# Peptides against a protein of PDB entry 3J47, part 7

Target 1, 121 residues: chain A of PDB entry 3J47
Amino acid sequence: IRLTNQLKSLKGLQSKLKDVVEYLDKVINKELPINHTILGKLQDVFNLLPNLGTPDDDEIDVENHDRINISNNLQKALTVKTNDELMVIYISNLVRSIIAFDDLIENKIQNKKIQEQRVKD
Target 2, 69 residues: chain B of PDB entry 3J47
Amino acid sequence: YEEKEESNLAATKSMVKIAEQYSKRIEEEKELTEEELKTRYVGRQDPKKHLSETADETLENNIVSVLTA

## One batch from the design tools (peptide; aimed at target 1 Y23 I38)

Design b1_p10_5 (made by RFdiffusion4)
Pose (drawn by RFdiffusion4):
Structure b1_p10_5 (pose): chain A 91 residues (1-28, 36-48, 72-121), chain B 63 residues (1-40, 47-69), chain P 10 residues (1-10)
Amino acid sequence: IRLTNQLKSLKGLQSKLKDVVEYLDKVIHTILGKLQDVFNLNNLQKALTVKTNDELMVIYISNLVRSIIAFDDLIENKIQNKKIQEQRVKD
Amino acid sequence: YEEKEESNLAATKSMVKIAEQYSKRIEEEKELTEEELKTRPKKHLSETADETLENNIVSVLTA
Amino acid sequence: SVSIPSLPSI
């Protein structure tokens, strides 16, 4: 789902660029200003990425913890299944 | 495009706030463990732990 | 968030 959403966003840019190229050919405004703003707003993320890296590490650790908890419950489920099997054999 | 951006936007506003959500997910995780222990309720605890994991995964995907 | 409208059709 996230991927589909990203693609939609990129699609808009691609079509928007085509339109802009055609518009420039024909010319040979508010949208242009807006595009410029967006441009000014990956490169910048470079410095900002430094911080993101730290935050990514924290969210990786949290995921690991969750995985451990899930394993625990999984073990309990396995034990229950084994007990059920044993009871069936007895019967 | 908009629908997709809406979903992304929510992921971003969660990323700004995740310090509190992390502490609440930490607690939730612990709660789940407690429920399991009682069972040894167990199911409820397991569900809580799964939810916490899922929230962490969603935070990582957004990043 | 920045919203960019659609260009009119040529």

Design b1_p10_5_s1 (made by RFdiffusion4, then SolubleMPNN; from b1_p10_5, 6 letters changed)
Fold by OpenDDE base, seed 4:
Structure b1_p10_5_s1 (fold): chain B 121 residues (1-121), chain C 69 residues (1-69), chain A 10 residues (1-10)
Amino acid sequence: as target 1 above (121 residues)
Amino acid sequence: as target 2 above (69 residues)
Amino acid sequence: VIKIPDLPPL
């Protein structure tokens, strides 16, 4: 349930991002007029994206080149964090698979013991 | 979408706490696996099965927590 | 019969 809701939200965000890209392509091709309200909201989203990873720290007047490098470094740090989380999920799945395999071996040993007992009786 | 985004933001804030809980749950899972091994040597089938089921549930909760992160 | 434990549903 919780995962299904997150997956649905992520799919909704992906669809919205696709619609924005298609809109921007049409604006670049001069097929549609520039909707300033949509661009303003998109700029707000792009300005919030780098802030989603920083807890409250301070007015840095960093020149536009350093902002792009900071955004790339934050995106890289988020990618590393996501890789660490995926590694944790992978290890968890491996451990679960090992436990399940141990149970299968035990069930097989028990079934063999029951069959050997039935042949002796 | 907005209600789910709010739920996802609350989930993301919980991720740091989930990472700590995950480390603890991995240790709990290892303890369960060791107790299953002990139960196999004692010849008590029912406690071993219950321990396996509990380890599987702990792993499931970990996976759900990390995927919710 | 050895039952393979199913992965939990997402």
Scores: peptide ipSAE 0.538, ipTM 0.861, DockQ to the pose 0.015
OpenDDE base, seeds 1, 2, 3, 5: peptide ipSAE 0.516, 0.491, 0.500, 0.508; ipTM 0.852, 0.851, 0.842, 0.850

Design b1_p10_5_s2 (made by RFdiffusion4, then SolubleMPNN; from b1_p10_5, 6 letters changed)
Fold by OpenDDE base, seed 2:
Structure b1_p10_5_s2 (fold): chain B 121 residues (1-121), chain C 69 residues (1-69), chain A 10 residues (1-10)
Amino acid sequence: as target 1 above (121 residues)
Amino acid sequence: as target 2 above (69 residues)
Amino acid sequence: PIKIPDLPKL
């Protein structure tokens, strides 16, 4: 459920961004007047977007760890966090597979013992 | 969208707690696997199956926690 | 590109 909600939110954001791009293209082509209210809100969003464009701030300020950090350094940090998370999931699934395999071996050993008893009777 | 954003924020805040819970769940899973090995020696079929099911549930909860993070 | 390791099929 939560993943589906996150995916739906991300798709909604993507759709809004597409609508904004289409609006900006129409404004550039002089087909539509600039809606100052939409543009102001968009500027506020871009100002809240962490700086995608400065390669020089290697200061991973650790304090913003909790927000899905949208900047490229932040996107890199999020990418690292997502990678670490995926690694944990991977290890967990491997451990689950090992346990399931152990049970399968045990069940086979028990079934063999039951068959050996039936042949003796 | 807003309800999902709120859910994502709650999930993100829980991430540190999930990491701690993950470490604990891995340890609990190992304990279960050790008890299965002991139960193999005791020859009781039912305790081993229960231990395996509990380990599977622990892993599932861990995966769901990580996917929520 | 983060390589998501292929999880073994259970």
Scores: peptide ipSAE 0.538, ipTM 0.850, DockQ to the pose 0.018
OpenDDE base, seeds 1, 3, 4, 5: peptide ipSAE 0.538, 0.431, 0.502, 0.530; ipTM 0.853, 0.825, 0.854, 0.845; seed 3 fails the geometry check

Design b1_p10_5_s3 (made by RFdiffusion4, then SolubleMPNN; from b1_p10_5, 5 letters changed)
Fold by OpenDDE base, seed 5:
Structure b1_p10_5_s3 (fold): chain B 121 residues (1-121), chain C 69 residues (1-69), chain A 10 residues (1-10)
Amino acid sequence: as target 1 above (121 residues)
Amino acid sequence: as target 2 above (69 residues)
Amino acid sequence: PVKIPDLPPL
């Protein structure tokens, strides 16, 4: 149940991200008028993305070039951290899958032994 | 969407705690596999079923953690 | 943050 709900949530997020990309492409191609509300929200998201890593850094007026590099480095660091967390969880799932597979093999061996014993009786 | 973002933030904080619990859960899963090896010798089916169910629940929790990350 | 001014809602 929890897994299905999370998968549904993730699919919903993926669909929304795809819709945003398609909307941005249509706006770039001048096929649709710019929805300022959607762009404003996207801009807020992009401005918040760098802030997710440093909640306490006071607005020091660092020159625009250094801000872009710091923002890119922070975004890279967050991406690397997320990748590392996903890797740990992936390894975790592999280990559990191996354990579950081992249990399945053992159950199959036991079922085979029970059948062989029933054929001898 | 906002409720979902708040839920994702809470889930991310929970994931850090889950990573620490995960190291403990891996050790518990190993102990369970060792008990299954022992149960193979002792001939009691019931501990083996409980082990398999615990491993499956642990799998589900990790997949849920992956999908939340 | 460079805010692009939101056009007023139609």
Scores: peptide ipSAE 0.433, ipTM 0.818, DockQ to the pose 0.096
OpenDDE base, seeds 1, 2, 3, 4: peptide ipSAE 0.387, 0.418, 0.401, 0.406; ipTM 0.820, 0.815, 0.803, 0.821

Design b1_p10_5_s4 (made by RFdiffusion4, then SolubleMPNN; from b1_p10_5, 6 letters changed)
Fold by OpenDDE base, seed 4:
Structure b1_p10_5_s4 (fold): chain B 121 residues (1-121), chain C 69 residues (1-69), chain A 10 residues (1-10)
Amino acid sequence: as target 1 above (121 residues)
Amino acid sequence: as target 2 above (69 residues)
Amino acid sequence: VIKIPDLPKL
C-alpha cells in the first residue's frame, strides 16, 4: 500500500514535470503566450528544489553559473543518496533471501532425518 | 496529489533517520543469522525458527522503511 | 512438507 502510493505520487510528479517542459518548449517557440502565474509557480518550485536537499543554509548569494552547477551537484548528491538507498534495499532483500534459503535447507535436513527414522522403525 | 506529496515529504525527512536505522537493523539481522547458525549446532529447533522469523521481520521492516524513504 | 518462507507481498 505505502509503496503503491509513493509510485503513484512519483508518476504524478513525472507527468506534471513533462507538462511543464512541454509548456516551456511551446513558450520558447512562441506558440503559446507566457502564463505569468505558471512561471511564478515554477520559479517557486525551482527555488524550493535546492532547499529540499539541505535544511538550514540561508547564505548563498552566488552567481547564476554556480546555481546550475549547484543544482547539478545537488541532483548528483540526491542521485548518489538514492543509489545508496537502493543498494541498501538490494542488500536487505539479498540477506532475506539467504535467511529464507537457510531455513529451506534446515527444513529439508529435518524432513530427511524424520524419513530415516521412519525407515528404521 | 497534495496529500501524497505531504506524505512523500514526511517520508523524505524520515529517510535520513531510516538510513541510520537501516545500518543498525542490518547489524541486528546479522546477529540473528549468527544465532541461527549456533542453534543449528545445539540441536534445538525452536530457538532457530524464532530467530529466522525475527530476522525476516527485521528485514521486512527495513525494506518497508527504505521504500517509504 | 517443506514450507518455503513466503517473501511478504509488498
Scores: peptide ipSAE 0.514, ipTM 0.859, DockQ to the pose 0.014
OpenDDE base, seeds 1, 2, 3, 5: peptide ipSAE 0.501, 0.513, 0.454, 0.442; ipTM 0.850, 0.856, 0.825, 0.833; seed 3 fails the geometry check

Design b1_p10_6 (made by RFdiffusion4)
Pose (drawn by RFdiffusion4):
Structure b1_p10_6 (pose): chain A 91 residues (1-28, 36-48, 72-121), chain B 63 residues (1-40, 47-69), chain P 10 residues (1-10)
Amino acid sequence: IRLTNQLKSLKGLQSKLKDVVEYLDKVIHTILGKLQDVFNLNNLQKALTVKTNDELMVIYISNLVRSIIAFDDLIENKIQNKKIQEQRVKD
Amino acid sequence: YEEKEESNLAATKSMVKIAEQYSKRIEEEKELTEEELKTRPKKHLSETADETLENNIVSVLTA
Amino acid sequence: DLIHFDHISF
């Protein structure tokens, strides 16, 4: 789902660029200003990425913890299944 | 495009706030362990732990 | 805030 969403966003840019190229050919405004703003707003992320890296690490650790908890419950489920099997054999 | 951006926007606003959500997920994780222990309720605890993991995964995807 | 792009009319 996230991927489809991202693609939709990129699609708009691609179409928008084509339109802009055609527009410029024909010319040979507000949208252009807006685009410029967006441009000014990955390069910048470079420096910002430094911080993101730290936050990514924290969210990785959290995921690991969750995985451990899931494994715990999984073990209990397996034990219950074994007990059920044993009871069936007895019967 | 907008629908997609809406989903992404929520992912960003959650990333700004994740310090509190992390502490609440930490607690939730512990709660699920407690429930399992009682069972040894267990199911409820397991569900809580899964939810916490899922919230972490969503945080990582957004990043 | 989200960025929305207008349509170019020809």

Design b1_p10_6_s1 (made by RFdiffusion4, then SolubleMPNN; from b1_p10_6, 6 letters changed)
Fold by OpenDDE base, seed 2:
Formats: structure tokens, sequence, C-alpha cells
Structure b1_p10_6_s1 (fold): chain B 121 residues (1-121), chain C 69 residues (1-69), chain A 10 residues (1-10)
């Protein structure tokens, strides 16, 4: 249930992002007028994203360089955190698979014993 | 969507607590597996199944917690 | 008979 809700939220976000991309492509192709309100909101979303972009060279004020380094460090820290979380998920799934395999082995041993008893009767 | 986003945010806030609980849950899962192994030697079928189901539930809760975080 | 792993419902 909880996982299904997260997956559904993620799918909803993915669908919205796809709609935004399709809108941007139509604007680029001059099929639709530029909606400044949508572009402003999209710019706000991009500004909230940790700046993955190499700053274009034209105004590296020294203050921006420290902020960019902090942003890159934050992004690296978030990436490391995400990798650690994914590693924990992977290990948990592996352990679950091992337990399920152990149960399968036990069930096979039990089934074999039951068959051996039925052959003796 | 909004209710699920709120659920995801609440889960993310619980992430630090989940990391601490994760270590404990891994140990609990190991204990369950060891008890299953011990129960295998004793030949009791029903306790093993219950222990297996409990281990699977614990692992499921861990996976869901980490995916939610 | 392969004991089916109970489908993990997420």
Amino acid sequence: as target 1 above (121 residues)
Amino acid sequence: as target 2 above (69 residues)
Amino acid sequence: DIVKLDEIKF
C-alpha cells in the first residue's frame, strides 16, 4: 500500500514532467504561444533543483563561485545519501531473497520426507 | 497525489529514525533466520513457517521504509 | 512441487 502510493505519486510527477516537455517542444516549434506564467513556474522549479549545470562563463562573481561549490557539495551529498539508501534497499532485498530461498529448501526437504513416508505406507 | 506526497514527506522526515531502526531490524531478521535453522534441527514445521513469515514481513517493512525515505 | 514464494505485495 505505502509503496503503491509512492509509485503512483512518482508516476503522476513523471506524467506532469512529460506534459511540460511536450509543451516546451510545441513552443520551440512555434506551434503554441509562450505562456510566461508556465515558464516562470518552470524556471522556479529549475532554480530549486541543485544547479547541475556548468555556470556559463560570463559572470563568475567570486560570490557565485562559493555558492556553486556549496550547491555542488550539497548535490554530491544528496547523491551519496541516495546511493546509501539504494544500497540499503538492495541489501534488504537480497536478505529477503536468501530467507525465501532457505524456506524453499526447507519446504523441499519436508516434501521429500512426506513422499518417503507415503512410499513406506 | 497530494495525500501521497504528504505521506512521502512524512516518510522522508522519518529517514534518520529508519536508519537506526534498519540496523536493529537486520539483527532481528538474522535472529529469526537462526531460530529457523534451530527449529529445522528440532523438526517442528509450524514454528518455522511462522518465523519465515515474520522475517519476510520484517524485510518488507525495511524495504518499504527505505523506499519511502 | 516447487513451493511458490508468496507474492510480496508492496
Scores: peptide ipSAE 0.522, ipTM 0.858, DockQ to the pose 0.016
OpenDDE base, seeds 1, 3, 4, 5: peptide ipSAE 0.372, 0.499, 0.513, 0.527; ipTM 0.841, 0.850, 0.851, 0.852; seeds 3, 5 fail the geometry check

Design b1_p10_6_s2 (made by RFdiffusion4, then SolubleMPNN; from b1_p10_6, 7 letters changed)
Fold by OpenDDE base, seed 2:
Structure b1_p10_6_s2 (fold): chain B 121 residues (1-121), chain C 69 residues (1-69), chain A 10 residues (1-10)
Amino acid sequence: as target 1 above (121 residues)
Amino acid sequence: as target 2 above (69 residues)
Amino acid sequence: EIIKLPEIKF
């Protein structure tokens, strides 16, 4: 259930990003007028993306150049964190598979012992 | 989407606690594997099955915790 | 004997 909800949210985000790219391409090609309301909301989303990791940065009047560097550093930190989490999931799945394999070997050994006993009776 | 955003925020807040729980769950899984090895020597079927099921549950909880984060 | 790997349910 949780995984399905995450995948649905990710697919929704991907679709929205695709629509934005297609809109921007049409604006660049002068096929559509610039919708300021859509661009404003998009700009708000892009400004919020780095802030999602640190709500407390809203009080520092850092020059726009330092804000871009902090934003890029936070995005990098979030990417590293996500990679570390994915690595932990991978290791956990591997360990689960190893334990399940050990149980299977034990079940096979037990089944062999039961068969050997039935051949002696 | 909003319900999922709220779920992601709750998950992010739980992430520090998940890291501590993950370390503890890995240790519990190791203890279980050691008990399975001991049970293999004792020849009792029931303890080994219970150990396997508990290790699987521990790993499932780890995966769900990391996917929630 | 076919060793059935336990399905990793996500």
Scores: peptide ipSAE 0.526, ipTM 0.857, DockQ to the pose 0.015
OpenDDE base, seeds 1, 3, 4, 5: peptide ipSAE 0.509, 0.511, 0.504, 0.511; ipTM 0.852, 0.849, 0.856, 0.851; seeds 3, 5 fail the geometry check

Design b1_p10_6_s3 (made by RFdiffusion4, then SolubleMPNN; from b1_p10_6, 7 letters changed)
Fold by OpenDDE base, seed 4:
Structure b1_p10_6_s3 (fold): chain B 121 residues (1-121), chain C 69 residues (1-69), chain A 10 residues (1-10)
Amino acid sequence: as target 1 above (121 residues)
Amino acid sequence: as target 2 above (69 residues)
Amino acid sequence: SIIKLEKIEF
């Protein structure tokens, strides 16, 4: 459920971003007049986007700086984080598989014992 | 969109807690597997099955937590 | 020997 909501949010953001790109392309091609209100909102969004390119030194909390480094460094950090998360999932799945396999072996041993008892009776 | 953004923000805030919970859940899962090994000797009625089910539930919660982060 | 593989629901 939570994952589905996050995925749906990400898809919604992707769709909006695509619509913005398509709008900007139409404005560049002079197919549509420049909507100053949309541009102002886009500028606000870009200003709210962590300055991925130029750390102006003064106001960025150190904790955000390590997380929000340059688009490539942030992408790298996000990739590293994603890799760590995937590793955790992988280990968890391996442990589940081991437990399930142990249960399977035990069930097989029990079934064999039950069959051996039935043959002796 | 706003409700999901709020849900994503709540999920992100929970990520740190999830990492801590994950470490704890891994330990709980390990303890469960050790108890299954102990129950192998005690015979006929399956505390092993209950332990396996509990380990599976712990792992499911870990996976859901990591996937939500 | 019925080995019930529990399907892990994700």
Scores: peptide ipSAE 0.528, ipTM 0.853, DockQ to the pose 0.013
OpenDDE base, seeds 1, 2, 3, 5: peptide ipSAE 0.487, 0.517, 0.510, 0.481; ipTM 0.845, 0.852, 0.844, 0.845

Design b1_p10_6_s4 (made by RFdiffusion4, then SolubleMPNN; from b1_p10_6, 7 letters changed)
Fold by OpenDDE base, seed 2:
Structure b1_p10_6_s4 (fold): chain B 121 residues (1-121), chain C 69 residues (1-69), chain A 10 residues (1-10)
Amino acid sequence: as target 1 above (121 residues)
Amino acid sequence: as target 2 above (69 residues)
Amino acid sequence: EKVVLDEIKF
């Protein structure tokens, strides 16, 4: 359920990003006028993406270059965190597969013993 | 969308706690596997099956917890 | 018995 909700949100974001790209391509091709309101909202979204981890940075008058570096560092840190989370999921699934394999081996050993008993009887 | 973003933020805040719980659950899973191995030498079928099922449930809970984070 | 991994429901 939570994963389905996350996946649905991600798909919604992906669709919206695709619509923005298609709009930008039409603007570049001079098929549509530049909508400054849409571009402003898009810039706000891109500026909010790194701020998702730090609500308190609204007060630091850091020069635009240092803000970009901090933003890139935060995005990198979020990417590393996501990779670590995915690695934990992968390891958990691997461990589950190992346990299931151990059970399969045990079941095979038991089946062999049962067959050996039936041949003696 | 906003409700799910809030849910993702809450999940991300819980991630540190989940990592600690995950480490403990991995250790519990190892203990279960060791007990299953010991039970294999004793030749008791029913305890091994129960131990395997418990290990699978523990792993499922770990995966669900990490996916929820 | 065949060991079957339970499907992870997401």
Scores: peptide ipSAE 0.584, ipTM 0.865, DockQ to the pose 0.017
OpenDDE base, seeds 1, 3, 4, 5: peptide ipSAE 0.575, 0.565, 0.582, 0.545; ipTM 0.861, 0.856, 0.867, 0.854; seeds 3, 5 fail the geometry check

Design b1_p10_7_s1 (made by RFdiffusion4, then SolubleMPNN; its pose is not in this set)
Fold by OpenDDE base, seed 1:
Structure b1_p10_7_s1 (fold): chain B 121 residues (1-121), chain C 69 residues (1-69), chain A 10 residues (1-10)
Amino acid sequence: as target 1 above (121 residues)
Amino acid sequence: as target 2 above (69 residues)
Amino acid sequence: LIDELIKLIK
């Protein structure tokens, strides 16, 4: 359910971005007048989006470097954090799998002992 | 869309909590392994089975946490 | 634990 909701949100964002690009192309070609209300809402969305494309301004505070998946350059730092979290989860799953295997092994040894006792009787 | 955005924000907050829970779960898994070791010495099948079931439940919770992360 | 693992693998 949660993953499906994230995927649907991402698809909705992708569709909206495509509509914006198509609108901007029509405005550049002078086919449509600039709708200021739609453009203002888009600008607000772009201002809320983490800086995808401007490499130059040094002042992005170091403290947010550890947080998850945001776009392009910030997305790279966020990808590192997400990778660390995924690695921890992977190691946890591996440890649990090892414990489950150890229990399976013990059960198999006990079953073998029970069978050997039944053959002696 | 709004419900999914709220779900993603809740997911991100849950990931921080998952990191703390992960450390606690690792310690709980170690305690379970020690109890299995003790149960092997006591010769009763029941405590070992309970430890195995708890380890499996802990594994399942980690897998679900990874899939939600 | 390791000895029991070795016995199961044999």
Scores: peptide ipSAE 0.430, ipTM 0.841, DockQ to the pose 0.041
OpenDDE base, seeds 2, 3, 4, 5: peptide ipSAE 0.431, 0.432, 0.450, 0.428; ipTM 0.843, 0.842, 0.850, 0.839; seeds 2, 3, 4, 5 fail the geometry check

Design b1_p10_7_s2 (made by RFdiffusion4, then SolubleMPNN; its pose is not in this set)
Fold by OpenDDE base, seed 1:
Structure b1_p10_7_s2 (fold): chain B 121 residues (1-121), chain C 69 residues (1-69), chain A 10 residues (1-10)
Amino acid sequence: as target 1 above (121 residues)
Amino acid sequence: as target 2 above (69 residues)
Amino acid sequence: LIDELIELIK
């Protein structure tokens, strides 16, 4: 359910971005007048989007570097954090799998001992 | 779309909590393994089975946490 | 534990 909701949100964003690109191309080609209301909402969305493309301003505070998935350069730092979290989860699953294997091994040893006792009787 | 955005924000907060819970779960798994070791010495099948079941439940919870992260 | 694991693998 949660992953499906994230995927649906991402698809909705992708569709909206495509509509914006098509609108901008029509405005550049002078086929449509600039709709200021739509453009203002798009600008607000772009201002809320983490800086994808401006390489220059050094001042983005170091403290937010550990937090999750934001676009391009910030997306790279966020990809590192997501990778660390996935690694922890992977190691946890591996440890649990090892414990489950240990229990399976012990059950097999007990079953073998029970069979050996039954053959002696 | 808004419900999914709210779900993603809740997911992110849950991931931080999952990291803390993960450290605690690793310690709980170690305690379970130590109890299994003790149960092997005491010769009662029941405590060992209970430890195995608790380790499996801990594994399942980690897998679900990873799938939700 | 490791010895019992080795014995089971055998």
Scores: peptide ipSAE 0.419, ipTM 0.840, DockQ to the pose 0.042
OpenDDE base, seeds 2, 3, 4, 5: peptide ipSAE 0.421, 0.424, 0.434, 0.417; ipTM 0.843, 0.841, 0.843, 0.838; seeds 2, 3, 4, 5 fail the geometry check

Design b1_p10_7_s3 (made by RFdiffusion4, then SolubleMPNN; its pose is not in this set)
Fold by OpenDDE base, seed 2:
Structure b1_p10_7_s3 (fold): chain B 121 residues (1-121), chain C 69 residues (1-69), chain A 10 residues (1-10)
Amino acid sequence: as target 1 above (121 residues)
Amino acid sequence: as target 2 above (69 residues)
Amino acid sequence: LIDELEKLIK
């Protein structure tokens, strides 16, 4: 459910971005009049996007950088954080799988012992 | 879309908590493994089962954490 | 785990 919601949100964003690109192409080709309201909203969205291009060193509170990093330099730091989180999850799943396997082995050993006792009787 | 965005924000907040919980879950998993080892020495059924159950719970929590990530 | 695996294989 959660993953499906994230995927749907991402697909919605992708569709919206595609519509924006198509609109901008039509405006460049003079096929449609410039809608100032749409352009203003797009400009606001771009201003809210983390600055992809200029590492302006100064105001990037390192703490917010780990959480907000949808944008490229920020996206690299988020990619690193996401990779670290995925690694932790992977190790945790591996450890649980090992424990579950150990329990399965022990259950099989117990079943074998019970069967050996029944053959002796 | 908005409901999913809210779910993603909640997921991101949960990820920070997951890092702390992960360390605790690893310790709980180790305790279960030790209890299974102890049960191997003392008796067949109960402590090993409890270790297995706690390991499974630790796995489920990690999977939920990955799905939230 | 290793000891249990050895016992399972025997």
Scores: peptide ipSAE 0.426, ipTM 0.844, DockQ to the pose 0.038; fails the geometry check
OpenDDE base, seeds 1, 3, 4, 5: peptide ipSAE 0.415, 0.417, 0.423, 0.416; ipTM 0.836, 0.839, 0.838, 0.837; seeds 1, 3, 4, 5 fail the geometry check

Design b1_p10_7_s4 (made by RFdiffusion4, then SolubleMPNN; its pose is not in this set)
Fold by OpenDDE base, seed 4:
Structure b1_p10_7_s4 (fold): chain B 121 residues (1-121), chain C 69 residues (1-69), chain A 10 residues (1-10)
Amino acid sequence: as target 1 above (121 residues)
Amino acid sequence: as target 2 above (69 residues)
Amino acid sequence: LLEELRNLIK
């Protein structure tokens, strides 16, 4: 359920982004007048996007730099963070699988002992 | 869209909490393995079963966490 | 644990 909602949100964002690109292409081609309201909203979105291109604003806190780095550096740092999170999840799943396997082994050993006792009896 | 965005924001906040819970769950999983080890020595099936069940629960929670990441 | 695993495989 949660994954499906995230996927749907991502698909919605992708569709919206595509619509914006198509709109911008139409404006560039002079097929549609520049809608100032859409441009303002787009500008707001770009302003909310971490500045991917201007290294000059030194003031972005180091903690946000590790979390929010510019689409490539941020993708790299977010990829590193996501990779670390995925690694932790992977390790946890491995540990759980090992424990579950150990329990399965113990259950099988117990079953074998019970079977051996029944054969002796 | 808005409901999913809210769910994704909640999921992201939950991921941070899940990372903390993950550390705790790893510890809980270790404790379970110790209980299983103890049960092996005592010959009591019940503590081992409880350890297995808690390990499984920890696994399920991690899988859910991965699916929410 | 390893011994138990070995005994399970046998």
Scores: peptide ipSAE 0.428, ipTM 0.844, DockQ to the pose 0.039; fails the geometry check
OpenDDE base, seeds 1, 2, 3, 5: peptide ipSAE 0.413, 0.426, 0.411, 0.410; ipTM 0.841, 0.841, 0.835, 0.834; seeds 1, 2, 3, 5 fail the geometry check

Design b1_p10_8 (made by RFdiffusion4)
Pose (drawn by RFdiffusion4):
Structure b1_p10_8 (pose): chain A 91 residues (1-28, 36-48, 72-121), chain B 63 residues (1-40, 47-69), chain P 10 residues (1-10)
Amino acid sequence: IRLTNQLKSLKGLQSKLKDVVEYLDKVIHTILGKLQDVFNLNNLQKALTVKTNDELMVIYISNLVRSIIAFDDLIENKIQNKKIQEQRVKD
Amino acid sequence: YEEKEESNLAATKSMVKIAEQYSKRIEEEKELTEEELKTRPKKHLSETADETLENNIVSVLTA
Amino acid sequence: TTDSIDDVNI
């Protein structure tokens, strides 16, 4: 789902660029200003990424913890299944 | 495009706030362990732990 | 006159 959403966003840019190229050919305004703003707003992320890296680490650790908890419950489920099997054999 | 941005936007506003959500997910995780222990309720605890994991996964995907 | 283009949402 996230991927489809991202693609939709990139699609708009691609189409938008084509339109802009055609527009410029024809010319040979508000949208252009807006695009410039967006441009000014990956490169900048470079410095910002430094911080993101730290936060990514924390969200990795959280995920690991959750995986451990899931494994715990999984073990309990396995044990219950074994007990059920044993009871069936007895019967 | 908008729908997809909306979802992304929520992922971003969650990333700004995740410090509190992390502490509440930490607690929830512990709660699910407690429920399991009682069972040894167990199911409820397990569900809580899964939810916490899922929240962490969603935070990583957004990042 | 040039063709109109959809606005950019920032």

